# Peptides against a protein of PDB entry 3B8E, part 109

Target 1, 230 residues: chain A of PDB entry 3B8E
Amino acid sequence: PFLIFIIANIPLPLGTVTILCIDLGTDMVPAISLAYEQAESDIMKRQPRNPKTDKLVNEQLISMAYGQIGMIQALGGFFTYFVILAENGFLPIHLLGLRVNWDDRWINDVEDSYGQQWTYEQRKIVEFTCHTPFFVTIVVVQWADLVICKTRRNSVFQQGMKNKILIFGLFEETALAAFLSYCPGMGVALRMYPLKPTWWFCAFPYSLLIFVYDEVRKLIIRRRPGGWVE

## One batch from the design tools (peptide; made by RFdiffusion4, then SolubleMPNN)

Design b2_p18_3_s2 (from b2_p18_3, 16 letters changed)
Fold by OpenDDE base, seed 2:
Structure b2_p18_3_s2 (fold): chain B 230 residues (1-230), chain A 18 residues (1-18)
Amino acid sequence: as target 1 above (230 residues)
Amino acid sequence: EEREKIYQEALELLLASL
């Protein structure tokens, strides 16, 4: 998000505080919960790893986990961001290069895509209105991420949802997201303005996409052991 | 005013879900 903010010179889609809330609040507990997940049924059927040549996490797994899934996650966030700004009169094309004027407190006549002039205060309100939905979008996508990380090769339907700690993690991150989004004073304290409940559903297509992607990936791995997808 | 409405609606939904 921050790289796109710099490269495209768009208004800031995700604030630093929201990033910290993701990293320290919503990501940590789910990540810890994965340590308590039951081992895959086939784990003991795998060949012994050679400590000298074999890595625990190969480059392909790193590329998929941090690259491909991360890109889908980011796309979900940006989708939410662009939808909110479009509903407020700023079409995506109009946002390109707008940052300089957007962040200038002395410019109070920034025009939207429909010729409406926006004061600095109004622009900051809509910007901070984007931060919370972006954050919530990440949390909703992380539901899928957490579920798919339970296994390396087995389908979620085969492994099941037996880990109570993982389930607790899903509820915890959701409760935290709701708290940060709707608790009075969060707009002042964290620059996270409240969002309409409908925005929680904006990320659902992307969560489903990640889930389907991973199930297909795992299916390929099961059919072609030792392939580049593993 | 819109923010206050959103807070109120969210609070009502939260209370209804408890």
Scores: peptide ipSAE 0.020, ipTM 0.545, DockQ to the pose 0.180
Fold by OpenDDE base, seed 4:
Structure b2_p18_3_s2 (fold): chain B 230 residues (1-230), chain A 18 residues (1-18)
Amino acid sequence: as target 1 above (230 residues)
Amino acid sequence: EEREKIYQEALELLLASL
């Protein structure tokens, strides 16, 4: 999100506080939970690998997969961001290059896509209104990411949800997101304004997309063992 | 006022789900 902020010169889609909440709050427990994930059901049926010749993890494949997933996650966040700004009168095309004027407190007549003038205070309210939904979008997308990371080859339907720590992680990050979104004073303390409940659903298509992508990837791996996708 | 309304709606939804 910050890279796009710089490249496109758009208003800041995700604040530093929200980034810290993602990195420290929502990512830690899930990451720890993966260390306790149960072995894939097919591991015990595999022949012993040669550690000198057989790389369990293709670094290029992992880099590509995580890169693609990360791009889908970013798209989900930006989708939510653009929807919120569009609902407030700022169409995506109008946001390009707007950052300089947006962040200038002395400019109180920034026009939206419909000619409505926005004061600095009003603009910052809208910006901070975007931070919480963007954060929540990342959390919802991370649900899918966390679930798909349980297995390398097996479908989620085959492996199941046996890791109780992983399940706890999903609830923890969701509870944190709800706390940050709806606890009184968070708007003042963290610049995270309250989120309409409907915004929780904005990320669902992207979460589903990640899930489908990974299931298709895993299906290809299962059908073509030793292929490029493995 | 709008923020307060959102908080109240969210609280009501939460309470209704319990």
Scores: peptide ipSAE 0.021, ipTM 0.523, DockQ to the pose 0.140
Fold by OpenDDE base, seed 1:
Structure b2_p18_3_s2 (fold): chain B 230 residues (1-230), chain A 18 residues (1-18)
Amino acid sequence: as target 1 above (230 residues)
Amino acid sequence: EEREKIYQEALELLLASL
């Protein structure tokens, strides 16, 4: 997100506070929850690894997979961001290069795509209005990430959702997202303005995409053990 | 202070739209 902010010179889609909330709030508990996940049902059926030839993890594959997932997450966030700004009169094309004027407090006549002038304060409200939905989008996508991380090879449907701590993690991150989104004062304290409940659904296609992607990946691994996808 | 007031007003409007 930040790289695109710099390269495209768009208004900041995700604030530092929201990043911290992701890293410390929404990721930590789920990550810990995975430590309590039951081992894959087939792990005991796998042949012993050859310590000389078999790497524990294909670093390239994992890096690629997580890189791709991270890219999908970012795309989900940006989608939400662009939709919100478009609904407020700022079309994506108009946002390109707008950052300099957007962030200038002395410019109070920044025009949107429809010729409406926006004061600095109004622009910042819209910007901060984007932060919360972006954050929520990441949380919703992280549901899929957390679920897919339960197993490397088995389908989620095979492994199930037996880990109560994982379920608690999903609940906690969702509750935190709701708290940060709707608690009075969070806009002032954290620059996280409340969002319409409908914005939660903007992330669902991306969450589903990640889920499907990983299930397909796992299916390929199951069908072709030792393939490049493992 | 004025910014905070604007932000609070915006927050209230957003909350009212929920």
Scores: peptide ipSAE 0.005, ipTM 0.318, DockQ to the pose 0.049
Fold by OpenDDE base, seed 5:
Structure b2_p18_3_s2 (fold): chain B 230 residues (1-230), chain A 18 residues (1-18)
Amino acid sequence: as target 1 above (230 residues)
Amino acid sequence: EEREKIYQEALELLLASL
């Protein structure tokens, strides 16, 4: 998100507070919950790792965790961001290079894609209105991320949802997201303005995409052990 | 005014889900 903000010079899509809430708030309990996950049924059928040649975290796992899944998460957040701005009169093409004028407090006549002029205060309201849905989008996508991390090879349908701590983590991160989004005063205190409940659904296609992608990946691994997808 | 409405609607939904 921050790299695109710098390169494209668009209005800030995700605030520092929302980033901190993700890193310290919503990710902590889910990450701990994975330590309590049951071993996969085939774990004892795998040959021992050679500690001299085999890395514990291979390049394929790194590519999945930080590349592919992270990209889908970012795309989900940016999709929500662009939709909200478009509904407020700012088409995606018009946002390119707009940041300089957008962040200038002395410019009160920034035009949208339809020629309407926006004051600094109006622009900041719209910007902060984007931060909360972006955050919520990440949380909803994190549901899929956490679920797919339960297993390395087996389908989630084979593993099941027996880890009560993981289930608690899903509720905790969702409750935190709802609290930060809808608690009175959060707009002033944290610059997290409330979002319409319908915005929660904007992330669902991306969560489904991650889930389907990982299930297909795991299916390929089960059919072709030792392949490039593992 | 719109923000206050969204807060109220969301609060009602949260309370109804408890």
Scores: peptide ipSAE 0.024, ipTM 0.665, DockQ to the pose 0.214

Design b2_p18_3_s3 (from b2_p18_3, 18 letters changed)
Fold by OpenDDE base, seed 2:
Structure b2_p18_3_s3 (fold): chain B 230 residues (1-230), chain A 18 residues (1-18)
Amino acid sequence: as target 1 above (230 residues)
Amino acid sequence: EEREKLYEEAKKLLELAR
């Protein structure tokens, strides 16, 4: 999120403190939970052909998987960010390069995509309104990502939800999201304004799409081992 | 009306955060 903020010069979608909360609260616990997941029997039974090369390949695959998860989460968050700003009159294209004027306290006539002028205070309100739903969206996307990352080839329905630590992690991150979203004072402390419950569902179609896509991918891998989809 | 209420609440929070 921060890299896109710098590159695109858009208003800040997520505060630094909130990012830390994600890293420590919503990413760490689930990541630890995944470490306790039972590996697929087919992966574990495969003797390494070459321990040196196979270890390197495995590390690369793990790195790519975690990188992909992070990218998907960011995309989900940015989707919600753009939806909120669009609903408030700022289309995505209009946000490009707007940061300089957006953050200037002396400019009180920043125009939206429809010619409406926004004061500095109004702009900051809408900016901070984006922080909470961005965070919540990440959590909702993480539900799907964590579930699909349990296996490489097997369907979630085949592998099941046997990892109690993973289940606990899912509830913990959800509880944390609810706490940060609705606890009094979080708006001041973390720049996370209260969120309407309906925003929890904004990312659901996206999460469902990822889930379905991954299940289809896994189905293809099972039918065609060694394909490009792997 | 809900939007206005949320705006007023957000405004108060912003004022406190200054």
Scores: peptide ipSAE 0.017, ipTM 0.542, DockQ to the pose 0.040
Fold by OpenDDE base, seed 3:
Structure b2_p18_3_s3 (fold): chain B 230 residues (1-230), chain A 18 residues (1-18)
Amino acid sequence: as target 1 above (230 residues)
Amino acid sequence: EEREKLYEEAKKLLELAR
């Protein structure tokens, strides 16, 4: 998010402190919870790893986990960001290069895509209104990320949801998201203004997309071992 | 109406942040 902010010169979609809350607050417990996941039901039926030729983690898995899924996650956040700004009169194309004028406290007549003028205070309200839904979108997408990371090959339906610590991780990150979104003072401390409750659901299509994508990938792996998607 | 309420709350928070 911050890189796009700099490159595209758009209004800041997500604050630095909020990013830290994602990286350290919402992701840590879920990540640790994966260490307690039960072994896949077929793990003992697999051929032993050749320590001389087989890597613990292949480049394809890394590419999918951090590249493709991460890209979908980022797109989900930016989708929410652009929708909110568009609803307030700022179309995505109009946001390009707008940051300089947007962040200038002395410019109080920045025009939106429809010619409406916005004061500095009004612009900052809209900007900070984007932070919370963006954050929530990331958390909701992370639900799918965590669930799909339970297994490498087996479907979630085959593996089940028996890891209580993983379930606790999902609860913890959701509770933290709710706390940061609705607790008084978070707007001042984190620049996370209140969001419409409906924004919790805006990320669901992206979570579903990630889930379906991974299930299809795993299905292909099961049917065609050693394929390009493994 | 809900959006308007949220923006009013946001204004108050912004004022406190000054």
Scores: peptide ipSAE 0.019, ipTM 0.531, DockQ to the pose 0.043
Fold by OpenDDE base, seed 4:
Structure b2_p18_3_s3 (fold): chain B 230 residues (1-230), chain A 18 residues (1-18)
Amino acid sequence: as target 1 above (230 residues)
Amino acid sequence: EEREKLYEEAKKLLELAR
């Protein structure tokens, strides 16, 4: 998200503190939970792979798959960001290159896509209104990511939800998201303004997309063992 | 109406943050 902020020169979609909350609060517990995940039922049934050739290829493929998931996650966040700004009169195309004027406190007549002028304070309200939904979107998308990360080959339906720590991690990150979104003073402390509950659903299509992507990937792996998708 | 309420709340928070 921050890279796109720099490259596209758009208003900041996610605050630095919020990013830290994601990295430390939402990613850490799930990462630990994966260490306690039960081995896939098929892992012990697989014959030993050639450790020199097959590991490198598999690691690259896994890295690419996680990279793709990460891109989908980022797209989900930016989607929410652009929707909120569009609802407030700033179409995505208009946001390109707008950051410099957006962040200038002395410019109080920044125009939106419809010619409405926005004061610095008004712009910052809208910007900070985006932070919370963006964060929540990331959390919701991470639900799908965490669920799919527990398995490499087996469907979630086949492997099941056996890791209680992973389940706890899902609740923990959700509780953190709710706390940061609705606790009084978070707008001042963390630049996370109150979130309309409907925004929690904005990320669901992307969570579903990640889930479907992974299930299709795993299905291909099951049908074509040792294929390029594994 | 909910959007306006959120906007007003955000405005108050910004005022407090000054």
Scores: peptide ipSAE 0.020, ipTM 0.564, DockQ to the pose 0.042
Fold by OpenDDE base, seed 5:
Structure b2_p18_3_s3 (fold): chain B 230 residues (1-230), chain A 18 residues (1-18)
Amino acid sequence: as target 1 above (230 residues)
Amino acid sequence: EEREKLYEEAKKLLELAR
């Protein structure tokens, strides 16, 4: 997100404090929960791997898969960001290169896509209005990410949802997201303004996409052991 | 009404950020 912010010169889509909340708040408990996940049913039935060849290839493929998932997560966040700004009169194409004028406190006549002039204060309000939904979008997408991380080969439907600690992690990150989004004073403290409940659903297509993507990947792995998607 | 509340909070934030 930060790199896109710099390259495209768009208004800041996600605040630094919000990023810290993701890294330290929402991701830690879920990550720990994976340590309690049961081994895949076929783990002891797998043939021994060649430590010289299979390890390197598999590590690269896993890294690539996680990279792709991360990109989908980012796309979900940016989608929410662009929708909010569009609803406030700033179409995506108009945001390109707008950052310089957007962040200038002395310019109070920045025009939106429809010719409406925005004061610095008004612009900052809409910017900060984007931060919370972006954060929530990441959390919603993280639900799918956490669930798919339960297994490397088996479908989630085959593995089941028996890990109580993982379930707790999902509730914890959701509760934290709700707290940061709706608790009074968070706008002042963290520049996270309250969001309409409808924004929680904005990320669902991306969460579903991640889930489907991973299930398809795992299906291919099961059908073609040692293939390029493992 | 929600916009007005957000506006007031944002105004306070901007004042604090100055």
Scores: peptide ipSAE 0.017, ipTM 0.507, DockQ to the pose 0.037

Design b2_p18_3_s4 (from b2_p18_3, 18 letters changed)
Fold by OpenDDE base, seed 3:
Structure b2_p18_3_s4 (fold): chain B 230 residues (1-230), chain A 18 residues (1-18)
Amino acid sequence: as target 1 above (230 residues)
Amino acid sequence: EEREEIYREALELLEKAR
């Protein structure tokens, strides 16, 4: 988010402190919970790892986890950001290069895509209104990320949801997201203004997309072991 | 406090504009 902010010169989609809350607050417990996940049902049916030839972590898995899934996650956040700004009169194309004027306190006549003038205060309000739903979008997408990380090959439906610590992690990150979104003072402390409940659903298509993508990937791996997808 | 007040007024304006 911050890189796109700099490169595209758009209004800041997500504050630095909020990013830290994601990395340290919402991701740690779920990540630790994966250490307690039950072994896959087929783990003993796999050939033993050859320590001379097999890497501990497959480069393709890394590429999918940090490349493809991470890209979908980022796109989900930016989608929510652009939808909110568009609903407030700022179309995505109009946001390009707007940051300099957007962040200038002395410019009070920045025009939106429809010719409406926005004061500095009004612009900052809509900017901070984007931070919360962007954050929540990341959390909702992380639900899918966490669930798909339970197994490498087996479907979630085959593995089941037996890890109580993982389930707790999902509730913890959701509770934290709700706390940061609705607790009084978060607008001042974290620049996260209250979120309409409807915005929680904005991320669901992306969460579903990640889930479906991973299930299809795992299905292909099960049917064609040693393919390019593994 | 001033920021909270501006925030509250802004939220009210946004709610009215919707």
Scores: peptide ipSAE 0.013, ipTM 0.422, DockQ to the pose 0.037; fails the geometry check
Fold by OpenDDE base, seed 2:
Structure b2_p18_3_s4 (fold): chain B 230 residues (1-230), chain A 18 residues (1-18)
Amino acid sequence: as target 1 above (230 residues)
Amino acid sequence: EEREEIYREALELLEKAR
């Protein structure tokens, strides 16, 4: 998000403090939960053909797969960001290069895509309105990510939800998201304005996309063992 | 300090607008 903010010169979709909350609250606990997941039997029983080469290839493939999931996650967040700004009169194309004027408190006549002028305060309201839904979108997409990370080959439906720690992690990150979204004072502390519960559903298509992507990937792996899709 | 005041005012306006 921060890189896109710099490159595209768009209004900041997510604050740095909120990013830290994601890293510590929504990424770390789930990662710990995944460490307690039982190893997939196929992974442990598979003897490497060449321990050095196969480990390197596997690490590359894993990195690519998680990179793709991370990209889908980021796209989901930005989609939510653009939807909110569009609903407030700022179309995505109009946001390009707007940051300089957006962040200048002395400019009170920034025009939206429809010619409406926005004061600095009004712009900051819209900006802060984007922070919370962006965060929530990330959390919702992470639900899918956590579930699919349990296995490399088996479907989620085949493996089941046996790890109680992982289940706890899912509830914990959801509770954290709800707390940060609705607790009084979070708007001032984290620049996160409370959002309508309906915004939680905006990310669901992307979560579903991740599930479908991973299930298809795993299906291909099962049908073609040793392929590049692993 | 001026930024914090602007942010506070913005939040108050948001609360009124909802």
Scores: peptide ipSAE 0.017, ipTM 0.532, DockQ to the pose 0.034
Fold by OpenDDE base, seed 5:
Structure b2_p18_3_s4 (fold): chain B 230 residues (1-230), chain A 18 residues (1-18)
Amino acid sequence: as target 1 above (230 residues)
Amino acid sequence: EEREEIYREALELLEKAR
């Protein structure tokens, strides 16, 4: 997200504080929960792998998969960001290169895509209004990410949702997201303005995409043991 | 209307933060 911010020179889509909240607040409990996940039913049935050749391939594949998931997460956040700004009169094309004028407090007549002039304060309000939905989008997408991380090969439907700690983690991160989004004073403290409840659903297609992607990947692995996707 | 309310609250928060 930060790299895109610099390259595209767009208004800041996600604040540093929100990034810290994601890293420290929402990811910690889920990560711990995975330690309590039951082993896959097939782990003990697998033939011993060659530690020199198979480990390297697996590490690369896992790294690529996580990289792809991370990209989908980022895309979800940016989608939400662009939708909100578009609803407020700033089309994506108009945002390119706008950051310099956007962040200048002395310019109070920045025009949107429809010729409406925006004061500095108004611009910052809409910017901070984007931060919260972006954050929430990441959390919603993380639901899918956490669920798919339960298994490497088996479908989630095969493995089941027996890990109560993982379920607790999902509720915890959701509760944290709701707290940061709607608690009074968060706008001042964290520059996270409240969002419409409908924005929670904006991320669902991306969450579903991650889930489907991973299930398809796992299906391929099951059908082609030792293939390039494992 | 909901957007206007969010904006009003945000403005109030910004004013308080000054």
Scores: peptide ipSAE 0.014, ipTM 0.505, DockQ to the pose 0.041
Fold by OpenDDE base, seed 1:
Structure b2_p18_3_s4 (fold): chain B 230 residues (1-230), chain A 18 residues (1-18)
Amino acid sequence: as target 1 above (230 residues)
Amino acid sequence: EEREEIYREALELLEKAR
């Protein structure tokens, strides 16, 4: 998200504080939960064919898979961001290069895609309005991500939701998202304004996409052991 | 409109807190 912000010079889609909340609140507990997850049956039973070459290839493939999932996750957040801004009159194409004027408090006549002038305060309200939905989108997408990370090859339906710590992690991140979205004062403290409940559903297609992607990937791995998708 | 007002107030408080 931050890289796209810099490259495209768009208004900040996700605040630094919200990023920290993701890292500390939504990523840490799941990571701990995964550490206590029972080893996948196929991981423990599979002898490394060549410990030197297979480990390196496997690490690269895992890194690539995580990169792809992370990209889909980011796309979900940006989708929500662009939808919110578009609903407020700022079409995605108009946002390109707008950051300089957007962040300038002395410019109070920034025009949207429809010629409406926006004060600095109004722009920042819209910007901060995007932070919460972006965060929530990340959390919702992470539901799928956390579930799929339980297994490397097996379907989530085969592995099941046996890890109570993982379930706790899912609950925690959801509770945190709800807290940050609806608790009074979070707009001031964390620049996370209250979110309409409908925005929680904006991320669901992307969660489904990640889930389907991973299930397809795992299916390919099961059908073609040692393939490039491992 | 009410939401915008709430957000404006929140923004003002944020600016004052800086």
Scores: peptide ipSAE 0.018, ipTM 0.553, DockQ to the pose 0.039; fails the geometry check

